# Peptides against a protein of PDB entry 6GMG: the designs that were tried, part 153

Target 1, 331 residues: chain A of PDB entry 6GMG
Amino acid sequence: DSDDRVTPPAEPLDRMPDPYRPSYGRAETVVNNYIRKWQQVYSHRDGRKQQMTEEQREWLSYGCVGVTWVNSGQYPTNRLAFASFDEDRFKNELKNGRPRSGETRAEFEGRVAKESFDEEKGFQRAREVASVMNRALENAHDESAYLDNLKKELANGNDALRNEDARSPFYSALRNTPSFKERNGGNHDPSRMKAVIYSKHFWSGQDRSSSADKRKYGDPDAFRPAPGTGLVDMSRDRNIPRSPTSPGEGFVNFDYGWFGAQTEADADKTVWTHGNHYHAPNGSLGAMHVYESKFRNWSEGYSDFDRGAYVITFIPKSWNTAPDKVKQGWP

## One batch from the design tools (peptide; made by RFdiffusion4, then SolubleMPNN)

Design b2_p11_5_s2 (from b2_p11_5, 7 letters changed)
Fold by OpenDDE base, seed 3:
Structure b2_p11_5_s2 (fold): chain B 331 residues (1-331), chain A 11 residues (1-11)
Amino acid sequence: as target 1 above (331 residues)
Amino acid sequence: SLYSQRNIEPP
């Protein structure tokens, strides 16, 4: 119940974080301590540290999505999402494989579909596209120039994204970013913005008109990336969790992880920041904790989810919520 | 616990 959500209190701007603790290969801390780190490391606007505002603390308190929310400056819309799916592997496994002992056909197909997604390739595709976008942004002082640059870059690379129409989330993402239009943000100047990446884990079997088996074990055909572009149609994602397969079983609706704009070339060394649940220090869930995970830990996900998407959005370059280098934990 | 996750949408 969201009624017990609490906004974390303000932290003094000069307060240093307490050390993070190791947790399953991750760095873990309570939300209040993350706020301290955030103020020291990520809060900078035009090079000046900022205290996390009450509004930002409220956003953060919503859990895993709150981490992405506070760092991206907007609630995730997830419109520009990428993934990688091995169609040949999927077809081959369905043809030549068989259900495990006790596994239903639907469960088998759902599992095979889940395993046919390549998280590393999906992430790399998003990084590739973000890089193209950043090049297009670099010297563009209006949206028209940005779009022209983007099309040229895509044509030069023979990228299938060049065939997307002007109304596609790919081309409309920048203009639909609130911080792009803000006077102290992008001020409608693309060169003041940069592309950033976050990831969402969610359940494929969200179609209420489909079979119960798909809702329980996954929809093998849902949320696949388009060939060539890697774009995932996220319009059917309504944050519906996996249906229980046994009495008393329950699943979480989604998980979000913040990557930003790290330049680390080795995917395995990249750091992903995420939260466990909304902040409820006086409720059954307890205080919110924030985790900084390596890609391996993040991309593994949970049984709650059978899809992972890597989403591109934009933030002003004046923000430091997406630095080139992210250090795991504290100090 | 990571498995005690409950995440909500804004009102």
Scores: peptide ipSAE 0.058, ipTM 0.771, DockQ to the pose 0.475
Fold by OpenDDE base, seed 4:
Structure b2_p11_5_s2 (fold): chain B 331 residues (1-331), chain A 11 residues (1-11)
Amino acid sequence: as target 1 above (331 residues)
Amino acid sequence: SLYSQRNIEPP
């Protein structure tokens, strides 16, 4: 927490957004203007436009995570996370490759591990699973029916997720979603919910009992997806940033991008919404800005992070925070 | 605890 964080003021319900600023394939705007867009486009509950509440504005003010927070309805727990890792590439590169000039062995191994993750395949896996879940949800009016449908779908596809424990995040995710239990949300009816996706970028070298090299250059063995399922154990993600490699250097703890439930089949054309930092208009960081980025812009990430996960959660179908089509920028 | 990030503006 930062003491200079400020909750953005309320915006009139009918106030239209100012145009977004294009920047290298992204659309950018200040947080208050995003609130205006959000109210016009994403705020609808049961088809009715709503003003962003003070609580929602407070959530949003936390930065990139705030965008996911306000649109998903809860602070990210990141329990149902997917990624794709090319084990063969990793092994081959370690065996046949060599450190770059001036690169340490630890730095080399960390880089090779990072490059062995495939963001697009990870995203595709999450979309595949979300699709299966949505089919399981559509005609299920209690959790038991949902779980039965889910198991049947997985069996039909010979998906390894069918072997997950009943207590796993995969099967428990719906029941652990607050909006599922809300009267004006799911009301305990799975058919009123839909699966949505967001992404988290973070640092692999978070184990403080490990070597300093792993904390500085990455832990090649950390946060790999399980074979077959693609599930990533996120339990050791404690939002610890990369350790400095030089004096005065500092890194960000995480980045979040909101995808929702877009139906665009081409991953490169999907839009990801994220923020730059917490809202501090009177502080050194300044006002929060919101970005709508294409997948290539989002998935590129930053040197602060060497892992990307794609996480599934649920929202009520009555919410419009995850529409089929997301238009980049305004108008 | 809740976390906030620093400036990560894209290039």
Scores: peptide ipSAE 0.105, ipTM 0.782, DockQ to the pose 0.141
Fold by OpenDDE base, seed 5:
Structure b2_p11_5_s2 (fold): chain B 331 residues (1-331), chain A 11 residues (1-11)
Amino acid sequence: as target 1 above (331 residues)
Amino acid sequence: SLYSQRNIEPP
């Protein structure tokens, strides 16, 4: 249903962006202008500014996922995902709470489950793990050394991730990163790579064999993080949107937000980059817009989604798509 | 095939 999607045209390498405009506490611009900013700020490879390639522009044109795609260098696999769920809150609210007026039991349970996730703690967990991984990468010149370092770091911190199976996405994530193996990327040298973070919002009620209520109001038991590790099994995420609850209602399949490797300690001050939809300048949806949102704006999400995950992947340190500081908007 | 997105508007 993206037949009207168009690849944005190339922008001259030296063209400066037009000013972004504020939008509900966010900075907003059209995709063509984001390409201009990207070329000025994020395009650098080994310190050299690069024009966004046709392939990269094609990736970007897919919308919010395109932003993460172009900056991470690969389509999101979402295999190494983290979240935080307050089990005590969930149980207490189910026991002592009651449905609101006009709210069904299924709707109540779905809402309570959604509200029992803590986006800030989930984000913090991902940052913690990324930090551990970065320390393990720093002095490792082959995968074996990286894995040894990682295990040592986890042991020192008494982290439950140390008990994960060797086949876990946690340990295989680096070797499964294409840019790690590329000559102009990691070149099989872990010390040339760094961990980065993006976030995905999605719907819990994706099981087509489950009840209609779960598909409409959420599955309270789906996509919960494992105790201790915070890992979320994303294997059953098939990008299926929420089912309509009324005639004419439709929901979005997913939302992606790019964080990268910002060092800002205050989560509320971090910037998340995302798109509204695929680029269709001649279609009903119109041109794609890119938003740079603070964490509060990003983490609020939409009614389309009842789950948020924070995912770790890797990029070469030579890329500037994940700088220490991200400035919101332009100038 | 890659999944398309609908319009996501800020609240």
Scores: peptide ipSAE 0.104, ipTM 0.779, DockQ to the pose 0.141; fails the geometry check
Fold by OpenDDE base, seed 2:
Structure b2_p11_5_s2 (fold): chain B 331 residues (1-331), chain A 11 residues (1-11)
Amino acid sequence: as target 1 above (331 residues)
Amino acid sequence: SLYSQRNIEPP
């Protein structure tokens, strides 16, 4: 399958995109056309439009993760992830609810766990934290100043993140960002960076030492956010897809959606950019398509996944891959 | 189709 992947060809810098196709509240286009849009809208470095490089096109060709990859500048590490889980709902439903007809206990528990996650609250938490980080970045010209600012911000808000270890992904995320250290990026100046958000959908039942039922129907206890902080330990996410429940059934390993740094206050109006699969124009999967979806469309997810995380990373402010406003489709 | 997704991890 991987052998079918093809890097999309370069698009002329000034080539305008063709109109996107509307599809169930989404805007859809082929990857080559997205490259055109990207060059017109998102490619700017220090205000200068750039042609998507061969390397970037190669990244993009990997599918949904490629969209996040090209816009964030690095392959997702997913270390600083947030979610929201309603423990009370979960416990109550397990206690008072019953499996549906034909539903196994494991399936019931997995479903209840999935339904106990609140994607909107998870997203809002990530946005909240990103805002705190951005304030901390604003006037910090070295990492020490950034960390100091961050701690102050957290203290002011009485945020549980203030209790995180110095080595926590929360505090180490910036210094572990390659673009932060690049001369044409942050150049080790936090004030040149901004926090951005992407989302990952994945399967909870990835533990090979667990029961087959958990691998098939989900692990109710896996990848829950820590109380107070909302942090999700993503260390056990190894991109293992859901196990088939019937012969011939197969599931996808993950889905990524790029949000960036949109300032739209209404979550429902935010736009999420994602791809369907790796680019295989001459293969069975066909050409990669890129979707720009509203939050509701994105957060719906698929049966392939029972977890959603909202991840914070950083990009240079000089990049325009995360503008304040994202317009769905073209024009 | 979104349901025909097949994402791969880089080598």
Scores: peptide ipSAE 0.066, ipTM 0.788, DockQ to the pose 0.439

Design b2_p11_5_s3 (from b2_p11_5, 6 letters changed)
Fold by OpenDDE base, seed 1:
Formats: C-alpha cells, sequence, structure tokens
Structure b2_p11_5_s3 (fold): chain B 331 residues (1-331), chain A 11 residues (1-11)
C-alpha cells in the first residue's frame, strides 16, 4: 500500500506555478505545482526565497499531514488541542430526540455527539489562545519571561488556562518545539517565535476495549474539551480509523489542515491547506493533490471522522509558512 | 478525486 509513495522531484526555484483548478469551492492542484507555489510564497527564511529541500519534499509526500509537516517544521504532536462542545445540546437531544428511520441507538448517540461540537467556536478558541501567546512572546527573550507574560495575560482575561500545571502541554509547548531551540530558528528567544494553528480530523471510537458499536458509530464521551479551557486530551488518539459497518467498507485514519497565522477576522474567509493522500504517481491512488479550502469546506470534514481539533504550535517569525494573508489558488 | 484519501504516517 504505502510502498507506492514517491518523493516529488525538486522544482527550480524560479519556476512559477500553473493556475490552480476550481473544485467544489476549493482551489486544487497537483503536489508538484504546490511546491512551486510554496517556493514563491511560503519558502522565505529571513526574507530569502528557498528551494524546498529533499527532506521537506519527502515530508510533503505523506499527504494531508505532509502539508502541515512541511509548513510547521515538525510532525504534528497534537498536544495543545482545542475544541468546543455544547453539553446542554447533547443532553437535550439524547433525552428528547429520537433515532432516524433505520438508525441504531448507538449510531444516533454518535451522530448527536458529533453534531454537538461547534467547529467555529473551537477554531475561535484556538485563535484566542494563539493571540494571547503571541502577546506573551512579543517582548520575552527567555522562557521565564514568556511564562510570566503568559500568566499575566491569562489573569487579565480571567482565562481558566491560568490554572494549568506548569508541566501541561499549554505551558511546555514552546520549550518542546524543536525550531525554538535551533540556532537559525528561535535560538531560545521566545520573541523570535509565533503561534500557529492547524486542525486535525479523527475518529472518536479508538478504544479497542470498548463496544463494537462505539468503534463503528463513535464514542460520544471521547475527546471532549475540558470546561473553561477548551483543551482536548489527545493522548488516546492513536490514528485508528473508524471500524467498518459493512463488508468491504474502509475509512481513513486522519485529515490535517494548515491555517498558520492568518489575520482574517471572518472565519468563513480563512484558507485551509490540505492534501488528499500520499504521493503515488505510478500507483493506483495517483499523484497527490493539494487543496486550498475555505473554512466551510474544511470544517465540513468527512464521514470518516467525528472529531475535529484545532492545535497550536510554534514557528520562527523568520519563516513565511504562516503569513498574515493567504491567497486561495494561483495566480 | 477530492474524496479519495489515503494518509500514512512516517516510520
Amino acid sequence: as target 1 above (331 residues)
Amino acid sequence: DLYSKRNIEPP
């Protein structure tokens, strides 16, 4: 299966992209052409355009996760994840609602749980926290200063995150970012870093010790955000796909979408970059395609997944993989 | 295919 994966070839640094193709409200192109766009728009380090390295091209070739990987500089760890869940809606629908025709009780509960998540509010929470972190980073020249600033910002906003343990993913995320420690990255200077956001879609029913129904239709109680903070415990996400409900049915393990650090205030106008599958130009799947989707297209997701998380990580400000404005497609 | 997805993890 994965034996067909191929690393896309290098593209000349000065090669311009071909026009993207409109596809169901998205802008779509083949991975090689995305590399061309990436080199022209996102590749800059300290203002200097860079050719995508062989290592970066290899990362990219892994599919949707590859897009986030190449732009964030590391394989996603997903430790600092946020979501929004309407507990009252969930309880009310379970109590007063009824399964649809042909829908099992387990399927009904799974669907109700899925629908009780608010993608827009989850995204907004991540943006809010990223903004707080960026303010804390702005004038901090060591980790201690950053943490002090962060605590002050949280206190001023009466944010429940101020009560998190010092060793929590929230406070440890920066120190655990490889690019923060790199000489040509943050060089241990928080003010040289900025917070960025990506999103992961995945399946809730991953517990192999739970009922088959939960694995097939979702676990209504899994991967809910903590009240007040919005933090999601992602430790039990092992990239296990949804179990088939019929013979021959199969589901995908995950989907990743890259947002970065766009400043567009209207969530519906934000652009999310993601891939369809690993690059297999000579295999049955074919060449990898990259999509630039509006939030409505991204947040819709697929039936393969019943959870969405919005994750914060960090990149050096000298990188241009997370610009303030992302233009959909080309030109 | 917009809906043909096969994503893999690195070793």
Scores: peptide ipSAE 0.092, ipTM 0.812, DockQ to the pose 0.426
Fold by OpenDDE base, seed 2:
Structure b2_p11_5_s3 (fold): chain B 331 residues (1-331), chain A 11 residues (1-11)
Amino acid sequence: as target 1 above (331 residues)
Amino acid sequence: DLYSKRNIEPP
């Protein structure tokens, strides 16, 4: 169904955005207008605004993932993902709760598991880790120095991440970032990079070997964060959508939201940028729209998804795709 | 429409 995807046309570098449209607490605009905003606000490399390249426009056209893609500079790998799961709540609700009227046991368990995740705490954990990483990056001019700094920071905070394997996504994420290695990016200098955050919503019941009920109502045991670290093993996320529970029902494969490196301390005031679908102006889906949502709007998610992860990656500090402050909408 | 979205992976 990707056959009708179209790359948005180039926008003149000096073209100012049209006003965004408010929609259910969000700021909404068509993808072409987002490109205009992006060029004015986020496109800067070494302080100079840039026209979004054809390649970047191509990335963007893929939908919600495209927003994260164009701003992070790479297709999301989701390897360094964090979440928060309230095990006590989960156990207690399973023990003392009961299925709602008409709710199957599997549906009940899936729902309870979903509700046991705390999006805000997951986000805060990611921010905490990103902060640690940024401190480790700040004065490190080679990867060895970065890793040493990181270990020291973790030790000081008695963080369980200090026990992660050297090959873990936590320690390997930087060196596996293409922009880190680019001459006009990090140029192998950690101090030229910064940690950024995006979020992914997805379905837990993706195991084809599991029961149909888990695929329909969620797998309560899947994609839980490891205790202490908050790390989520995302290796089994294959972008498989929720299975239909009724004829004609269909679900979306994933949702991505871009946060970047906002410094707003209040999570509720942070802005998340995401797209609705791939750009198909001449197709049934229509033109892609981009949304800038507050955390509450983003974290609410959809029935399509029962998991949320907050992922850390890296971009060069010379990029302005992750500014300290993000203004919702335009102007 | 947020609920009509379809997201795809690159080939």
Scores: peptide ipSAE 0.033, ipTM 0.746, DockQ to the pose 0.453
Fold by OpenDDE base, seed 4:
Structure b2_p11_5_s3 (fold): chain B 331 residues (1-331), chain A 11 residues (1-11)
Amino acid sequence: as target 1 above (331 residues)
Amino acid sequence: DLYSKRNIEPP
């Protein structure tokens, strides 16, 4: 329930941000100040900075998802998601490992499954695919040309994604992107678009028809990537949080981190932008804060979540919400 | 279904 959510007020276009506050390797600021930075750095359309609109400020006010929302231009659908899961590690640990003292079997299996995901490899897979897509977009002036290019690129790399159905989120993602169809966006020209990446953390045990143990400790079989492609079926993610394991305990439903299209080759040096909660300056939660975290800080996540997915979407190249280089904080 | 994260990041 976010009844206390408030849309941050408009910030003058020429207002410069206050310095960010360092916090455990992150750069942190209040949402109003992030709007100022956003207007100076990320707001540009066709090279001209823009004031964040009321609509965009409203999107942003929803917290972590709001950061991804305002920068991607649409509420996350999460259809084109990637992860990496070490099946051999999982099987080996289940066979040869044992529960910790006081740990139930279900808790053990859930933990082992969580630990069998490799966040860095999942991220790298998404970057690899985004790179292929960007090459396919580069000189394609209609969707048909884009799809042909994409198939050729995948064939050259012997990528299993080439076997996906034409209706797969992989091939349909571009045409289903609103900004692709906008006159001042892609205008139906793939070469005017680029692939971008964000990440979602969520809970695996969301099936209410499953055991209570899976809801409390995770479903080891849920949201695994398909072999070869790395694609994760996100259709069963309904933003259901982890079930409490003790009285009074509560968990949040998700976390989103915005990466965009950074070119930094070292994953550890990439910057992820995310929010703590919805903006409620007059409520118990208080004002929303925005964090710019390095990958290690982002990928660590919280105990609320046992899955991480790296999602590809598209934005117009004319937008500056996904620059090659992202600098933490201000100045 | 516009739920939002409620976690508070460490200070």
Scores: peptide ipSAE 0.040, ipTM 0.779, DockQ to the pose 0.124
Fold by OpenDDE base, seed 5:
Structure b2_p11_5_s3 (fold): chain B 331 residues (1-331), chain A 11 residues (1-11)
Amino acid sequence: as target 1 above (331 residues)
Amino acid sequence: DLYSKRNIEPP
């Protein structure tokens, strides 16, 4: 019940966080303590620490999406999403594989589709594209210059994204970023912005007009990346959870993980920040907890989800919500 | 509980 959601109270700017605790290979803490860490490490604007505002604390209170929201400065639109799908593996497994004991055909096909996505390759594709965008941003002082640079970079790399039209989310993403237009943000100067990455886990079987089997076990054909570009059409993602397969079973609508702009080359060593649920200290769910997970722990996901996407957006370089290095936990 | 997740989108 979302009615139990509470905005965490303000934390003094100088309040240091308590130590995080290990949890299944992750670093875990309560949301109030994350606010303390955020103010010490990620809050800097133009090199100056900032107290998390009431608005930001309210955003954060929504759970995992709140972590991405407060760090990106915008509620996720998920317009520029990437994934990797092994079509050959999928076809071969369907042809040569068989359902496990007790597994229905629909369940088998859904599982095979889920397993045909490569989270690491999807993440690498997003990082590759983000790097191209960052090079295009670096010396561009207006949007026209940015777009010209971007097209040149794509041409040099013979990237299939060069074939996207001007209406594509790929080319419109920067102009549609509120912080790009803000005086204290990008101020309409692309060179003041940088590309950042977050990830979303969600359910493929969201079409209410489709079969019950697809809603329960997944839609094998849904949310696949386009060949060459790796772009995922997210227009049909309406935050609808998986349908129950047994009485009393319930699934979560989505999970968001914040990566930012870490430069760690080893994907396995990258840190992903996410929340467990909306903040309800006086409700049945309890206080919100924040997790800092390595890629292995993040990409593993849950049975609630059979799709993962890696999304690119932009933040001002003056923000410190996406540093080059992220340290897991505290201290 | 790591699996007791309820994530909500804003109204």
Scores: peptide ipSAE 0.052, ipTM 0.791, DockQ to the pose 0.444

